# Peptides against a protein of PDB entry 5Z08, part 26

Target 1, 168 residues: chain A of PDB entry 5Z08
Amino acid sequence: RQKDEWAKKTSSLMKQLDWFIGEHLGAMLAAEELGGPVVGELMEIDPDDLSAGFNAHGKLKKATSQPDLDRRQRRIDDIWGPQDEQGQAHKRKRGADEALAASAEMRDLIEQLMNKLVEAGGDNSATYVEIPRESAAARFLVRSKVAMFHPNDARRLRLVDFGRDLDD
Target 2, 222 residues: chain B of PDB entry 5Z08
Amino acid sequence: GLPRLIDAIEEASKIPAKRRQTPIKPTIEKLTTHLYTHGASPDSLLRLADLLTLRNHLDQASLAAITRNLYPSSTVSDEVVLRFIGALGHGQLKPTLALQALFLRWLVMVYHLLENPGVLGQVYGVLFDLLDTAAIRPQLCHLLALVTRRKHVRPFRIQAILTLSRQTGGDPNLTGLLRVFKNYYPEIIVGDATKGRASAFKHPDPQWRQHLDEIQQRRSEA

## One batch from the design tools (peptide; made by RFdiffusion4, then SolubleMPNN)

Design b1_p9_8_s2 (from b1_p9_8, 4 letters changed)
Fold by OpenDDE base, seed 3:
Structure b1_p9_8_s2 (fold): chain B 168 residues (1-168), chain C 222 residues (1-222), chain A 9 residues (1-9)
Amino acid sequence: as target 1 above (168 residues)
Amino acid sequence: as target 2 above (222 residues)
Amino acid sequence: LEELFLRLQ
């Protein structure tokens, strides 16, 4: 029963994450790869954003993240937005292809990170995924404090073990 | 006048809000209105810097309001600068990181009014060592971008930024600062971690700048 | 996974 509930919950969360990656995050990551705005990072902290405060990780609190997401979405739309009609279709197609590629990379990276965490059985040294490149996806996970690089090897990324930090 | 308003706020700052006989908010509003209209003299700036940077019983909203209206009517002394620099970092006696970010933003916006811009170069190490503090990093990188000279671009600082850039997933402010460093040492390889967008370090508040220019213009005509 | 999702949003 508990395992089945956990499996169902995990499956539901994975579907939600997959949707979020496909519908929102992939385009933002693709924009970052193209030299667009950095996903999850504020380029400028407004005094109003400062008043909202920062979380324990030095990031803006989520309540103000929606306006920032909207501002980022506008910037993404401005970067990816069609300039001229015929060039627009090709740019849109290229943008869609890059968003799909970024989505796939993010999904694969999360899957690898999760699998390594499970396989490691509590050995932190075994939790590292070897990444072929420092992608926008990898950078985003680090900025979000979801993942961290190995201190001595930038090709090794691991998921932050959230379970251990709650018991201390 | 401004000195009397500062006197009243200084006295109120010594007393916890719950023990004040009169609300301080109306006096803060008068102060901020005066600052907006006339700016602050060097002497008033020093007193206000002490109010903003020293531990007292003023609320964060009041401190932020004063900081947002802290228009210099003339120059900014080294002493005022050093008060704000001394208030940076972690500690129970230090202002909140949100307020520190406002101070750094203020220093960026008034940088051209410093009596001695070199003072920031003298405390460059203190500023640089705070780059790990995420809450102030955007404004800190902007200030460092203004302050950085060839003498500050040392191998250990290059490596520190590169390391921190990796650890932060390529913070665009750090990338921007590395670009400033690269202007002095073109051979600096901005690694893959920094291939992301760099901050342009634009003026943080064009309206504030315009209003400051109006206050400064009135001084030049007097 | 919940914490992951919450940090990614």
Scores: peptide ipSAE 0.034, ipTM 0.676, DockQ to the pose 0.334
Fold by OpenDDE base, seed 4:
Structure b1_p9_8_s2 (fold): chain B 168 residues (1-168), chain C 222 residues (1-222), chain A 9 residues (1-9)
Amino acid sequence: as target 1 above (168 residues)
Amino acid sequence: as target 2 above (222 residues)
Amino acid sequence: LEELFLRLQ
């Protein structure tokens, strides 16, 4: 009985998490991967400010026609710039594809982190997942205090064990 | 005048709210209105800095209201700056982290009015060591971005920001500060931890700036 | 998982 209730509750939570990742988080993570706003800090950045780009001092570049729009700036302009009609459909499709990819990466990363935590049986040294890159997904989990990097190796990420009282 | 309002608030600050004979709110409103209209002289700024930074019985809303209206009519002395810097960090005798963030924001907004901008450079280490405090980090990074000079960009501080950036999942304020460091040392490998967006460190309140400029102009005409 | 979800929201 208790195991079945736990299994049902776990399944329900996983479905809710999957929904949240797919419907909300994936698009925000994709925006962050493309050099957009950091997930959770969106409130301070006017979308119009994003289109203007940032100089080396972090100031909004005035729309000076400098031709060497760094590939990053083009990406920001592609994400947040004025959507001209003909480019909108292709940009929307690309944005949707990037959101799906980010959602899949987040799901896979959470699954790996959870599996390693279970497999480690309480050994913190064995809970690390090797990540190929520091993704928006990985950074988000760290910001959320859900995961942490290995202190000496940025390629190793682990889930925070919520079952250990944070009393230390 | 402003000194009499400060006197009344100083006396009221010594007494718990429940034991005050008169509500302090009307006096705070008069003070903030006066500050908004005329600004604060250097002497008044020092007295207000003590009221804001020292433990007293003033409520957080009143302290925040004073801070939001703390327009200098002239310059900001080193002593005033040091009062606010001394109020930063953790401790029962220190102001709340929310109020500390307002102080840091204020220092950013009045940076151009400091009698000696170098004073912040002298306390750079104190400011830098507070970067782990998430609640004040945005404003602290902004202030550090203004204050940072080549002499402050040391290997241990570079490494500290890189480590903290990784631990915070690439806080854009830290990335912004690293960008400032990189301006002095282009060879700084801002590793994968800085792939995130950097903060632009925009002026926190353009309306406050405009109003400050109006107060400062009136002084130049007198 | 519940704590995870609460921290992600």
Scores: peptide ipSAE 0.039, ipTM 0.681, DockQ to the pose 0.333
Fold by OpenDDE base, seed 5:
Structure b1_p9_8_s2 (fold): chain B 168 residues (1-168), chain C 222 residues (1-222), chain A 9 residues (1-9)
Amino acid sequence: as target 1 above (168 residues)
Amino acid sequence: as target 2 above (222 residues)
Amino acid sequence: LEELFLRLQ
């Protein structure tokens, strides 16, 4: 009974989390990856703003600002193809694709972190997930105090075990 | 005048609020009104810095109100700066972190009025070592962005910012400070840990700046 | 998971 209620509650929370990632967090993470505002500083990012890209100060690039040559900014500038209707549609699609990719990365990372925590059976040394890069998703989890990097290895991320703080 | 108001507040600060014969709030309001209208002389600034930084029985709201109205009518001495710097960090005798953030914000806003801006460079290590304190980090990074010179940009400090940036999930204030470091050493590899937005370190309060300029102008006309 | 959700909100 209690285990079934826990399982139902967990499933409900996972669905809510999945929804939150897909509907809200993915776009914000994509904005951060594109050099936009850090998630939590700007609560509302329009997908159209993602397509416009961000300046070095995380403000929306106005159409007239000269392309600063940074390679990721070039990908945004390559999204700044001619401002024809087709170019705008391609920009919106690309912004949506980046939000979907960020959502998928966040989901996968959370899943890996949770799986490693369960598999470790209480061994903190075994709870680390190897991450290929420091992503917006990884940074967000660290800022949220949900995850922590290994002290000596930036490629290792673990979920904060909140259950231990309740048992101590 | 301002000295008499400070005298009254200094005496009241020695006594717990429950044991005061007279409410201090009206005197604080008179002080803040006077500061807003005329600013504080160097001597008054020093006395007010002691009231703000030393442990006393003044309430946090009063201390914050004084700090928000702490307009210098003239310059800011090294001694005043050092009082505020000495009040930073963790400890039972130190002001609250919220008040420390206001002090750092104040130092940013009056930086151009310092008699010797180099004094902050001398205490650079003290400021830098407080970057782990999240509550003051935004204002601290802004102050460090103003203070940083080539001599302060050391390998161990670069590594410390990179490490702290990772641990904080890429705090934009740390990224902003690292960008300032990169201006002195372009070869600094801003690793993946600093991918993201950097703080622009804009003036914290344009209205406060304008009002300060008005107070400073009145001094030049006198 | 609840605490995770609360911290992510």
Scores: peptide ipSAE 0.038, ipTM 0.684, DockQ to the pose 0.327
Fold by OpenDDE base, seed 2:
Structure b1_p9_8_s2 (fold): chain B 168 residues (1-168), chain C 222 residues (1-222), chain A 9 residues (1-9)
Amino acid sequence: as target 1 above (168 residues)
Amino acid sequence: as target 2 above (222 residues)
Amino acid sequence: LEELFLRLQ
């Protein structure tokens, strides 16, 4: 019973994660790979966002609650937005292809990290995945404190074992 | 005048907000308006630096408003700089990290008005050791990018940035600072962690810069 | 996994 509920909950979370990667994260990762904004940099209190709350006279500008998504999407659109209408379709297609590639890379990386964590059976030395390159996906997981590089080998990445922090 | 406004705020800062006889907000608004119009003299800057950096009963919004309008009408003394540097880091007596980020931003924006820019080079170690503090890292890297000279680029600091860059998933501010280091020592191997985007360390607020230039120009004509 | 998801959001 508890194992079946855990399996259902895990499956539901994986579907939600897959959706999030495909619909939102993939495009942002692709933008980072192409020299765009760094994903998750907005989670650090940008002193500019603290300042953007106030006009030059110190009055709180009503933060137009444009969701952080809309500002990121606008920056992505500004980076990916082609200048001319016909060039727009080809750049949009290229942008979509890069977003799909970034989504696939993130999915594969998460799957490998999860599989290695399960296979290791609690041995932290066996939890490392070998990565071919330091991708935007790998960097994002590290910034999110979800993954860690090996201290001596930047080609080895592991998932942070959140279960240990609960037992200590 | 500005000194009388500072006197009133200094006295109010000694008293908890709930025990003040008069609201401080109107006096803060008069102060910030005066600073925006005329700037602050060196003597006024020192007094304001004490109000901003020392523990008192002023609210964070008031402190932030003063910092955003802290236009020097003249130069910035070493003493003023050291008050802001001394306010950085963790501790019960330190300002909030959000306010510390505003102080670092201010130092970047007034760097060209420092009486002795070398003072920041003397405290370089203190600044560098705070790079692990995420909340202030963007502005701290920008300030360090301005301050860094060949004497500061040491092997242990290169290694510290490389290590921290890996741990932060290639923070673009650290990558930007490492590029500044590489200008002094081209042989620095920028590992894979630095292949990411680097911050360009552009001026944080062009409108603030323009307004500062107008205040400084009025002084040169007087 | 839940904590992973919460940190990625």
Scores: peptide ipSAE 0.035, ipTM 0.670, DockQ to the pose 0.338

Design b1_p9_8_s3 (from b1_p9_8, 3 letters changed)
Fold by OpenDDE base, seed 5:
Structure b1_p9_8_s3 (fold): chain B 168 residues (1-168), chain C 222 residues (1-222), chain A 9 residues (1-9)
Amino acid sequence: as target 1 above (168 residues)
Amino acid sequence: as target 2 above (222 residues)
Amino acid sequence: LEELFQRLL
């Protein structure tokens, strides 16, 4: 009974998390990866805002601002092509694709972190997931105090074990 | 005048609120109104800095109200700066972190009025070592961005910011500070840990700045 | 998981 209620609650929470990642967090993470605002500083990012790209100060590029030649900004500008209608459609599609990719990365990272926590059986040394890069997803989890990097290895990330703080 | 208001508040600050014969709030309001209208002289600033930084029986709302209205009518002395710097960090005798954040914000807003801006450079290590304190980090990074010179940009501090940036999930204020460091040493590899937006360190309160400028102008005309 | 949600939401 209690285990079944826990399982149902966990399933409900996972569905809500999946929804939140897909509907809100993915776009914000994509914006952060593109040099936009850090997740939590800007609560609402329109997919169209993702398509406009961000300046070096993480503000939306206004259409008229001369391309400051920074390579990352060029990559955004190369991503975002000429402002013709076809370019805008390709921009919107690419913004959506980046949001989907960020959502997928976040989901996969959470899944890996949870799986490692379960597999470790209480051994904190075995709870680390190897990450290929410091992503917006990884940074978000750390800012949220949900995950922690290994003190000596930035490629290793683990969930914060909240259960231990209840048992101590 | 302002000195008499400070005297009354100093005396009241020695007594717990429940044991005061008279409410202090009306005197605080008179003080803040006076400060807003005329600013504080160097001598008054020092006395107010002691009231704000030393442990006393004033309530946090009163201390915050004084800090928000702490317009210098003249310059800010090294002694006043050092009172506020000495009040930073963790400890039972130190002001709350919320009040410390207001002090750091104040120092940012009055930086151009410091008699000796170099004083902050002398205490750079003290400021830098507080970067782990999340509650004051935004204002602390802004102040450090103003204060940082080539002599402060050391390998151990670069590494400390990079480590702390990773541990904080890329705090944009730390990224902003690291960008300031990179201005002195372009070869600083802002690694993956600083992938993200940097803070622009804009003036915290444009209206406060405008009002400060008006107070400062009245002094130049007198 | 609940704490995860409370921190993420």
Scores: peptide ipSAE 0.040, ipTM 0.699, DockQ to the pose 0.309
Fold by OpenDDE base, seed 3:
Structure b1_p9_8_s3 (fold): chain B 168 residues (1-168), chain C 222 residues (1-222), chain A 9 residues (1-9)
Amino acid sequence: as target 1 above (168 residues)
Amino acid sequence: as target 2 above (222 residues)
Amino acid sequence: LEELFQRLL
């Protein structure tokens, strides 16, 4: 029963994440790879954003993240937005292809990170995924404090073990 | 006048909000209106810097409102600068990180009015060592971008930014600061961690700048 | 995983 509920909850969350990656995050990651705005990072902190405060990780609290997402979405739309009709279709197609590629990379990276965490059985040294490059996806996970690089090897990325920090 | 408003706020700042006989908000509003209209003299700036940086019973909204209206009518002294720098970082006696970010933003916006811009270069190490503090990093990098000279670009600082850039997933403000460093040492390899977008360190508030210029212009005509 | 989602979303 509890395992089945956990499996259902995990499956539901994975579907929501997959949707979020496909519909929103992939385009933002692709924009970052193209030298667009950095996903999850505020380039300029507005005094109003400062008033909302920061979470324990020094990031803006989620309540203000929606306006920032909208501002980022506008910037993404401005970067990926069509300039002229025929060049627009090719830019849109290229943008869609890059968003799909970024989405796939993010999905694969999360899957690898999760699998390594499960396989490690509590050995933190075994939780590292070898990444071929420092992608926008990898950077995003680090900025979100979801993942961390190995201190001595920037090719090794692991999930932050959230389970241990709750018991201390 | 401004001195009397500051006197009233200084006295009120010594008393917890729940024990004040009169609400301070109307006096803060008068102060901010006066500052917006006339700016602050060097003496008033020093007193206001103490109110903003020293632990007192003023609420964060009032402190933020004063900071947002802290237009210098003339120059900014080294002493005022050092009050704000001394207020940076972690500690129970220090202002909130949100307020510290406003102070750094203010220093960026008034940098051209400093009596001695070199004072920031003297405290460069203090500023640089705070780059790990995410809440103030954007404004801190902007200030450091203005302050950085060849003498500050040391191998250990280059490595520190590169390390922190990796740990932050390529914070664009750190990338921007590394570009400033690269202007002095072109051989600095901005590694893959910094292939991301750099901050341009644009003026944080064009309207505030325009209003400051109007206040400063009135001084030059007097 | 929930915390992962809370940080990503």
Scores: peptide ipSAE 0.033, ipTM 0.683, DockQ to the pose 0.316; fails the geometry check
Fold by OpenDDE base, seed 2:
Structure b1_p9_8_s3 (fold): chain B 168 residues (1-168), chain C 222 residues (1-222), chain A 9 residues (1-9)
Amino acid sequence: as target 1 above (168 residues)
Amino acid sequence: as target 2 above (222 residues)
Amino acid sequence: LEELFQRLL
């Protein structure tokens, strides 16, 4: 019973993660790979967002609740947005292809990290995945404190074992 | 005048908000309006730095409003700079990290008005050791990018940035600071940790800069 | 996994 509920919950979470990667994260990762804004940089309280809350006279600008998504999407659209209409279709296609590639890279990386964690059976030394490059996906997981690099080898990445912090 | 407004705020800062006879908000609004119009003299800057950096009963919104309007009408003394630097880091007596980020931003924006820019170079170690504090890192890296000279670029600091860059997944502010280091020592191997985007350390607020220039110009004509 | 989700979302 509890194992089946855990399996269902895990499956539901994986579907939500897959959706989030495909619909939102993939485009942002692709933008980072192409020299765009860093994904998750907005999660640090930008002193500018603290300042943007206030006009020069100290009145709270009503943060137009444009979700952080819309500002990121606008920056992505400004980076990816081609100038001319015909050039727009080809750059949009290239942008979509890069977003799909970034989504696939993130999915594959998460799958490898999860598989290694399960296979290691609690041996932290066996939880490392070898990465061919420091991708936007790998960097994002590290910034999110979800993954960490090996202290001596930047080609080795592992999931943070959240279970240990519960037993201490 | 500005001194009388500061006197009233200093007295109010000693008393908890719930025990004040008069609301402080109207006096803060008068202060910020005066600062926006005329700027602050060196003496007024020192008094305001104490109000901003020392533990008192002023609310965070009031402290942030004063900091955002802290236009120097003249130069910025070493003493004022050291008050803001002394307010950085973790501790029960320190300002909030959000307010510390505003102080670092302010120091970046007034860097050209410092009486002795070398004072920041003397406290370089104190600033550098705070790079692990994520909430202040963007503004701290920007300030360090302005302050860094050849004497500060040491092997242990290069290694510290490279290590922290890996641990932070290639923070663009750290990459930007490492590029500044590379200008002094081109042989610095910028490893894989620096393949990411670097911050350009642009001026944080062009409108604030323009308004500061107008205040400074009025003084030069007087 | 739940903590992974809370940090990624």
Scores: peptide ipSAE 0.038, ipTM 0.688, DockQ to the pose 0.319
Fold by OpenDDE base, seed 4:
Structure b1_p9_8_s3 (fold): chain B 168 residues (1-168), chain C 222 residues (1-222), chain A 9 residues (1-9)
Amino acid sequence: as target 1 above (168 residues)
Amino acid sequence: as target 2 above (222 residues)
Amino acid sequence: LEELFQRLL
């Protein structure tokens, strides 16, 4: 029963993550790869954002995820939005293709990171995934404090073990 | 006048909000209106810096409102600067990180009015060691971009920025600061960890700048 | 995973 509930909850979360990657994050990562805004950058803290304060981790207390998504989506739309007619269709198609590629890269990277964490059986040295490049996906996971690079090797990335910090 | 408003706020700051006989908000509004219209003299700036940086019973909204309207009518003394620098970092007696970010933003916006810009260069190490504090990093990098000279660009600081840039997934503010370092030492290899977009460190508030210029012009005519 | 999601979202 508890294992089945955990499996259902995990499956639901993975579906939500997959949806979020496909619908929102992929386009933002593609924009970052193309020299757009950095995903999850504390943009120039508006004085109004400063008034909202920072959480204990130094992140702005984001209001509900939706308004930030809309602002980021607008910036994506400003980067990828309709310029001149003929250049627009090619840019939109290229943008869609880059967003799909970024989504696939993020999904694959998360899967590899999770698999290595499970396979390592608690050996932190075995949890590293070799990455071919420092992608927007890899940088995003590091900024989110979900992953960390090896101190001496930028080609090695691992998940942060969230389970250990609760038992100490 | 401004001194009497500061006196009233100083006295109110010693008393918890629940024990005040009169609401402080109307006095804060009068202060901020006065500051917006006339700016603050050097003496008033020092007193306001103490109110902003020392632990008292003023609410965060009031402190933020004063900081947003802290227009110097003249120059900014080393003492005022050092009050704000001393308020940075972690500690029970220090202002909130949100307020510290406002102080750093203020120092960026008034940098050209400092009596001695070299004072920030003297405390460069203190500022640099706070780069790990994410909440103040954007404004701190901007201030450091203004303050940095060749003497500050040391191998250990280059390595510290590179390490922190990797740990932060290429924070654009750190990349921007490293670009400033590269202006003094072109041979600095910005490794793969810095492939991100660099911050341009634009003026944080053009309207605030324009209003400051208007206040400063009135002094030159007097 | 839940903490992962809370940090990503």
Scores: peptide ipSAE 0.034, ipTM 0.684, DockQ to the pose 0.322

